# Peptides against a protein of PDB entry 2AUS, part 263

Target 1, 323 residues: chain A of PDB entry 2AUS
Amino acid sequence: ADIKREVIVKDDKAETNPKWGFPPDKRPIELHIQYGVINLDKPPGPTSHEVVAWIKRILNLEKAGHGGTLDPKVSGVLPVALERATRVVQALLPAGKEYVALMHLHGDVPEDKIRAVMKEFEGEIIQRPPLRSAVKRRLRTRKVYYIEILEIDGRDVLFRVGVEAGTYIRSLIHHIGLALGVGAHMAELRRTRSGPFKEDETLVTLHDLVDYYHFWKEDGIEEYIRKAIQPMEKAVEHLPKIWIKDSAVAAVAHGANLTVPGIVKLNAGIKKGDLVAIMTLKDELVALGKAMMSTQEMIERSKGIAVDVEKVFMPRDWYPKLW

## One batch from the design tools (peptide; made by RFdiffusion4, then SolubleMPNN)

Design b2_p29_8_s1 (from b2_p29_8, 15 letters changed)
Fold by OpenDDE base, seed 1:
Structure b2_p29_8_s1 (fold): chain B 323 residues (1-323), chain A 29 residues (1-29)
Amino acid sequence: as target 1 above (323 residues)
Amino acid sequence: MKEEFERLKKELEPLIARSKEFAARFKKL
């Protein structure tokens, strides 16, 4: 859900120095890559780890990580965070996912019954993680946000599904097939969304990356590789944000917890325990952390730890020490 | 460098063709 979170301003007089930091749009190409995330169209066949290894080879990178495993046979949206941005993938693990799936029924079922039964799987479902999952095989509740049937052709049902992180579409299809009384299996699966990453103009192939890196290194044309790599800030768009004073940035970049006086503006609806993005007034990602207060507590309180800083991304020297 | 890029393209072609075909199937439906 692209829920535009309300922005509450706590300090309307807070200014930012344009000489400090590197806003996402102003990063030199090398720095942009160091703080980049690729919205990769993962091909069917390779593992998500093999594809990350390919990206590292293509772009001559030391480090990269993916925003959530796709099975070898599954194609589509695989966010791959690069170099210094590699740890931003932790923001994508809890993010909602969308898939397009082809379900094959093992018997004939009237279309009206297919539609009715699939509608009953919107909401809360009980799943057991598959054997190949790193997650403990305990029964767990997951939310199906929506099921949209795209096409029904006899025993083949094409549908779009929005799900909570770690919902298994193969297991969903198996349970739908049981509810229909005929059984079913997952024939095909594509991931069309992973949090803020979707099928849009930012979606690139491994071939596009080879071409774009070539244009940069051989022809001196950086435009294509610049467009193919999203700033790491893209990977946190779905998180609640807290924007901080320039005077607080260097402390947080050194790993200090965010205190309430450092807050300029924040999203509504932050709860204690939420993963939050700490941003500069130039929309640069400083750090990820755990909210220690609600939005309301961060407004009403004059002091205290607002965010327990878990992961720093910003270099320590982008903003001066003002303490 | 150029020969390495052409080799990488050729290695990736079969994977990307399959991804494009699969994506095109789901966009036409």
Scores: peptide ipSAE 0.075, ipTM 0.701, DockQ to the pose 0.669
Fold by OpenDDE base, seed 4:
Structure b2_p29_8_s1 (fold): chain B 323 residues (1-323), chain A 29 residues (1-29)
Amino acid sequence: as target 1 above (323 residues)
Amino acid sequence: MKEEFERLKKELEPLIARSKEFAARFKKL
C-alpha cells in the first residue's frame, strides 16, 4: 500500500489563482505529451534504450528517458518520461520495485526447505552489480522487503518479490540456489511495479501507442493517446511533497531555492537530505530538490532555505513573477 | 504516415506476442 503521508498545513488561508498554471488534468494534448510519462509494458527482447527509441519514433518525440533499466529478457513496467518530463525519471531511480520471478532449481529440494530458505532472504542482502551495469561493481547492501511464493512445481519456483532500488533479482536467485545447496537460475522475470507505476489500467504496449498515435494524428481522436500518457506528477507521487504559494512558484521555476515563507503545506516525515517534490496548490510539479530542513524545522522556522532546488520542470511563464 | 505505422506494427508484433505469452503464464495462477 502506498503509505499516504500525513499533510501538515502551515497556511490554511492560502488560495491559488485558477488562471495560473496548467493542472495535470487540464493540459492541452501537446502540453500533456511534453510533460508526460508512459507506463510501458516493455516486451522481452529489446533493451530499455531500444524501447525508448521506438517510443520516440512512434510519438515523433525529440527526447525521452526511462525510470530504470530492464534487461532485454525482462518484461513489464517501464516508466518512460517524455520531452520536458524526461528528467523526472530521477525520482524513480530510488523507488522500490516489485517483480514476479520464475526460479529454476538445479536439483530436487523439499518444498518446506524452499519456503524456509527463501524467507531468510527477506531483509538485508549483500549484492554485487552485474558487469553490464553502469554502476561500479562494489559490494553493497540492499533490502528485500518481502518474498511471496506463488507456486512451487518440482524445480520451478514462482514468486513475487518487493525490493529496494538496484536490487538484482538474478543475483538474488543465484544466492537462494546456493543456500538451497543445488544451485538455481532465473528462468523468467517480469517487473510488476516501479514506484507509483504498476500493472493497472495505465499500462500500455508499444502496439497500443502506435494505434493511439494514429487515432490522434489521422482521425483527430486524442482520448486514447491522452489516457496512454500519465502526467509527470505521477512519477513523483511516492516522494514527500511541499506545496508552495502562487507567489513563490515563479522564483522556484527560475531555479531559486525554496524558502520557508513560501510553504503552504508539506508532508510529515521529511528529513534533511531527502529528495522532495515542490508542488503548486494545483498539484503541478514545479521542481525536485534536496530538503535542507526536516518537516519540523520547516514548521517551526520563519525563515531559511527549506529546499535546495536541483531540477526545475515547470516553465518560467506559467505563474507570474510576484518578486 | 499510415504506411509508417503499419511497418512499425509489423516490426513490433513478434515482441508484443512474446510479451502476451509471458504475461499469460503468470495470469493462469
Scores: peptide ipSAE 0.093, ipTM 0.751, DockQ to the pose 0.641
Fold by OpenDDE base, seed 2:
Structure b2_p29_8_s1 (fold): chain B 323 residues (1-323), chain A 29 residues (1-29)
Amino acid sequence: as target 1 above (323 residues)
Amino acid sequence: MKEEFERLKKELEPLIARSKEFAARFKKL
């Protein structure tokens, strides 16, 4: 997720008017909330839906959505997109996840064997979705990006695991236990990362949100609630980006597809079919869309549809209509 | 508003306590 993508400039003379739009760092607090994402530390116990309902109650919101379900018993990083940003979760659903898991073995296994077998689960694994999943129970391949054993204490194995979206850690642990010959179960699980959201200074609790909203509404102190809410642009940091001319922003904000002449700069390595973020020159999220061209095609071509715009986020009035 | 915030805190406290205990377990391992 932290791959700094190269930025290719197509138009080095393109300027942006500072009077247009609302850069992520310049939004009034109400607007910041309307275009916000909370990096929530989900407590163990409640469903991700119940937690989203609580955030809506705490912050007096009409809409919110989460960036990928955590099971009731699972704690940690749950991105919650607010109000106008609610649909930015589309960018987070396919994002890689990291967990810390405690696996309990049902028998004694030498540490060397534990380490050897767990290393074999790095890479592609075959999983079947759990019975309670809304996902069809077809076998599917998922990537385990890495397994880092943190500690082995007899039958307890603490490990960090980076996985492709929709990898079931409980199923992984079950298969590791089978490969070890003794069986295993998931004792504890915490999600430590969901795409660009991780355990850092931006991670907040439901209690923090109650306090920070109170400080704003009763004491007039907006600083805490402002820090507790990330701009929606945080939720697209892991995506390839295309930056557009000010003259193209209003058209895209009205749902027009992005054409090649509108591109100022773009990330390297965009492929046809990729989910991309369309950004202003002030790093404001205009829309998500599907790349209709590669980066190379977007550089070489003078015309054509570069991005099929699927989801607009930016209000239609932030930039003037220049079409 | 204040009474509602205090009620929300009280409702959340058992969940927050469990979250802290869980996080403390992972820091000691």
Scores: peptide ipSAE 0.181, ipTM 0.783, DockQ to the pose 0.539
Fold by OpenDDE base, seed 3:
Structure b2_p29_8_s1 (fold): chain B 323 residues (1-323), chain A 29 residues (1-29)
Amino acid sequence: as target 1 above (323 residues)
Amino acid sequence: MKEEFERLKKELEPLIARSKEFAARFKKL
C-alpha cells in the first residue's frame, strides 16, 4: 500500500473550481458518514457480519460492508465502509494483508530450525481453501511477501506475516508444522493491516463508536465521530489513480466511461485490466473502473476509452454538467 | 437510544478488553 506511485501530468494548466464538490476534509458530518470507512478493531468472538450489523445499529445506518472477512476468533483491522461508500470495499478485497500470528508447535524444535523453515515459506505457497470458504477447494498458489519472527518461546512462535489477499494463515501454520516434522496449529491471529488500513490513530473499537455517536447525538460534539470515520478515499489509496478535469466529473458520475481527453494526471504503471480510482483534482473519489489502456497509451493517445466505469460513488450533482 | 447503547457497551466491553490485551503483547516488541 505504501508504494509511492509516480504521477504523470498531462495538463499542467488544469484548474479546479473550489465551489464544486465536497473534498474529503470539507464534508459536513452527515455527508462524511455517508462517504465514510471505519478502521475497526474487530474484537475476537463475533463474526465480521455481526460486527457490521452492530456498527449499523450504533450509527443508525441502512448499509455497511466490510473490506474482507475476519474469522470469529480473529481480531484487528476490519475496514467497514458505510452507506454510499459501502461498495468501496471491493477495492480492499484484492489488497495485501498483514497479520500477527501465534503458532503453537506440537513438539520441541530447535530455534535455528524454526527460523530456517519459516524463511522457506516466504514467496509462493500452495494452499487449499477451508471448507467454510465460498471459494472452490482447489489447490491455488498464494504469495507470502514476508515472514518476520517476533518471538520464540519454546513451542510458541509469534510472527508477523505479509500475504496476498485470500492467503489462509491457518493453512500456512499447518504447512510450517508439517515441514518442521512436529505439526502446528494457529493459537491466535490478529490482522494488523488491510491495504491502506493499519494499526494507527484511526483504529477504533465498537466501544469508541458507541461513545462517539452518543457525544454527537446527545451533547452536539461531532469531533470524535468525525475522527473515528475515515473518508472513503482512504479505501482507494493503494490503487492507481487517474485525476480528471472538472468538465469530465459529472459525466463519470452519471456512469459514462472516462475518455482520454478528461485526464489531467495519472499514476505510472497502469496496465490494461487494472482496477483504477478516478479522482477529481480535489482528491475526491468519483468512481472505480477497469483500465482499458496502459498509462503509456493514456499519455500518447488523444482519444478513446481510458477507463470502463464499474462503480460510481460521487453524486451526480456535486459537479455541473458541462455537456 | 441511551439504554440500548449502554447495553451494547456492556456486551462489547469484555471483547474489546481481550482485543486490547492481545494487541498489547506485540506492540512492545
Scores: peptide ipSAE 0.055, ipTM 0.703, DockQ to the pose 0.797

Design b2_p29_8_s2 (from b2_p29_8, 10 letters changed)
Fold by OpenDDE base, seed 4:
Structure b2_p29_8_s2 (fold): chain B 323 residues (1-323), chain A 29 residues (1-29)
Amino acid sequence: as target 1 above (323 residues)
Amino acid sequence: MKEEFEKLKEELAPLEAKAKAFAERVKKL
């Protein structure tokens, strides 16, 4: 969900120097790529790893990583983080997902019974990960946030489903088929959302990336490749944010923990232990870290460690050392 | 363009068309 988090301002007089850093909208094309995330329309057929390998070859990159595996036969939204942004995928792995699925029933079931039973699968479900998953095969609870039936055509049920990260739609369909008493299998699956990435104007194919990279390198036209790559900050839009003083940026970029005096503004509803994005006043991602305080504690306290910094993204030289 | 990327476009074209057709079917509902 696009949870619009309230922003609480601690220091309304805090200014930022326009000469420091590189805001997401003002990065030179090479730097934009180094800190980029592609909203890829993964085709059916290749693995998510093969697609990442192709992106690296197409765009002449050393490093890339994906925001959560899609099975070979599954199409749709695969966020691919590039170069210096590669580690931002850790923010996308726990993010909610949406899919459209075609379920084929192994027998005839009245439409009203299909609708009633599928509605019972909204909420908490128990799943066992598939053998091919990188995750240890243990029983686990997962949330189904919603099921929307789009079409019922005899034994074919087309539906939209919003799920917690690492919910297996194939396993969900298997359990729905068992509950219907006839059995079912997944005929088709497309991922339509992965956290902040969705089916929109930012969704691009591997074909598009080949052409857009060619237009840049051979014709000098950067516009297409620039639009095809989102800033890494897009990959953290769903996280609670803490905005820091210019004087705190270089310390955090060196891997220092964020202390309370460095906070200018923050989102409401941060809990101790939450993954948070540390941002500049120009909405640049400095680091990801673990909240060591709640939002309320960060407001009320004058000192202490607010965030344990786990992953730095910003280069050490974008902001001056002011300590 | 590198010959390897032309071959990749040719191999991907029917797969990307399939993905697009499914996405368009869903958008019409």
Scores: peptide ipSAE 0.538, ipTM 0.934, DockQ to the pose 0.809
Fold by OpenDDE base, seed 1:
Structure b2_p29_8_s2 (fold): chain B 323 residues (1-323), chain A 29 residues (1-29)
Amino acid sequence: as target 1 above (323 residues)
Amino acid sequence: MKEEFEKLKEELAPLEAKAKAFAERVKKL
């Protein structure tokens, strides 16, 4: 489910100057690309790193990064953050994932037993990372948020699965097959969601990117490449947000910590230690940081460090220095 | 367009078609 967070207003009289900053909808195409994230449909075959390298070549970029590795044989949603937005992938790495998987059973199992056993894999599971993972090979708990069986055709089970970041679907299918007593393997896998990125009208192929970049550079048509690239703010939609005064933006853009007086509004349910997005009143991403207070402490306190600023995205000149 | 990107489109076409076919199978259920 999309986490709908309540918004608490701390300063209802706070206004924003329309001449300051560059809201996501008002960025010139070059600036939009510099602060962009592609919702890529990764084809089966290439690695996630090879696909990122191709995007850099196609779009003539110096930097790009992906929001979480897909295996070579896996297709679907791969968020690719561009240029100045490259560091926003840190918000996507811990985000929940959804997949559609085709599981092939190695023996005949009654449908009722398949359904019953797969339901037992909802909740907490114990996994060991595969050898190819950069993650230390320790046993770890992961959440399976839901399993939805879409189709059962003899030995083929098509299902949707929502999981915590770094859950291995191949390992899940192996354990389901063991629990069924016949064994199983992953025949096909597609990622349908990575945090705020899903299968929707924003999903584009590498082929689309080649053509859309060509239409812009050769024909002067920017509309296709503009639609193919999402603003970096899309990559933080799932995070708790803190909206700040125009007078606080330049200080945060210079790497200063956010203090409580700078807060205009904030999401409910922020805990100390949470990753938060610091936003302008025009929904521009200023920075990512670590909450040093809860939402309640940020409301009740008149002073102190609210957010330890870890990564600045906004240029220093978009808002004036008002200190 | 650069010749390298035409070759890339040709190589990707069957792979992207495979991904699309699986995605469309799922949408019909």
Scores: peptide ipSAE 0.552, ipTM 0.937, DockQ to the pose 0.807
Fold by OpenDDE base, seed 3:
Structure b2_p29_8_s2 (fold): chain B 323 residues (1-323), chain A 29 residues (1-29)
Amino acid sequence: as target 1 above (323 residues)
Amino acid sequence: MKEEFEKLKEELAPLEAKAKAFAERVKKL
């Protein structure tokens, strides 16, 4: 998520009308909720589905969805997209994850050997998905981006791990334990990151949401519930972006594909087939789509379909039809 | 507040406290 993508400007004279749209910072509270994502601290115990059902009840919502399942026993970062933002979770499913794990060893191992063996698990690992996963139980490769040992206390190893989406930390710990020759199990697991969502000041509990909704509905104080909900645009910060002209926004909001003339600026390094976020010049999410061109093709070409629009988020009326 | 949400807060309190304690252990390292 922290890769600053270069921004290439195609039209430096393109302006945006301040009267059109609703920038993330200027949404009325009801509209902010409808286009919101909660950075939930999921407690251990309930399923990711149960906590989403609770959020819907607490906030009186018709729809919500989560940015990638956490097991019942796992705590921490669970992005929950609300109402009209519910489908933005598709941007978070493929995103990298970070966890802190407590591994308990079933025998004594020298610290130097623990450190050496755990370092060998950085990079590509072979995993078999657990029986409870919606994924077919085929052996598959997954990337471990990094392992950072935080603490070693005898048989207890606390470590941070950055992983590709759908890496099973329980399986990783089992394989580390086998490589150490003593065996191991996962004692505790917390997710500290899911793409752009991390353990920071935006992380809120279900308890917080109950109280913050109460303060708004009974005391008229919207500040807490406003801060507890991130704009849906947060959920696409890790994606490559394409910013479009005001004149192109309404067409894309109606489900038209983005054509090259509509592009004002774009991130470098877009490849054909990439998931991209189509943004206004006010950083509003219009749609998600599949890139049909590379960044270079979108710069060099004067015409053609740049993005196949898969999911519209912006209402059709936020920008005028200029066709 | 609705009685259902008071009961939810009571049920969640020890679980959220456990999650917080683990997060705080990690932040001190």
Scores: peptide ipSAE 0.539, ipTM 0.935, DockQ to the pose 0.814
Fold by OpenDDE base, seed 5:
Structure b2_p29_8_s2 (fold): chain B 323 residues (1-323), chain A 29 residues (1-29)
Amino acid sequence: as target 1 above (323 residues)
Amino acid sequence: MKEEFEKLKEELAPLEAKAKAFAERVKKL
């Protein structure tokens, strides 16, 4: 469940100047692309890196990055952050994932036993990363948040699974097959969610991106390419947020740490060490940083460093220097 | 359109269709 975080207001009189910044919904198309994230439907076949390279060629971009690797044979939700937004993927890499998987059993198993054993794989599982992973092959725990069996057809089991980042569904299926006593393999896999990105109206193909970019460049129609690209702020929707005064924005955009007096409102439940999004009062992403205080400390204290700013996204000139 | 992107669309069409068909099968369950 997307835990709706409560918003605590610290300064109820804080106003924002409408002339400053570029709200996510009011960016010129070129600026929208520079601060964009594509919810790509990755086809089966190409690697996630090949797909990112194609997006850069299609959209004439210098930089792009993806929100978590999909194997070549895996389809579905691949967030691709563009240009100045490229580093927003750091917010998506640790985010939960959902998949739909087709598991093929290597023997006949009663349906009741399939259901019982698959339910035992909800919760904490021990995994070893596959040989081809960029991750050190240490045993590690991962959370399976839920398993939902959609269909059982003889030896074919179609299921939805919600997992912690870096859970290997192929390894999960292998262990389910061992627990069933017959063995199993992954026949098909699709990613249906990556943090705030899901299968919805924002999901686009590489084919769509080719056509939509041409409609803009050849026909002057920006609507399609505008809709195909989400604002970078979408990629941080799942993070705890801190909203800051207009007078604090330019300092943070220059790489200064956020101090407590700059806070207007914040989410409840921030802990020291959490990754947080620093936002303007217009819901523009200024920066990502590490919380140096809890929510409670940020409310109670009058001074101190609230957030250690790790990555600035906002340009330095969108808000005036008011210091 | 650039010839390289037409060729890309042709190569991707059956793969994107396969991905769509699987996604649609799951939405009907």
Scores: peptide ipSAE 0.557, ipTM 0.938, DockQ to the pose 0.803

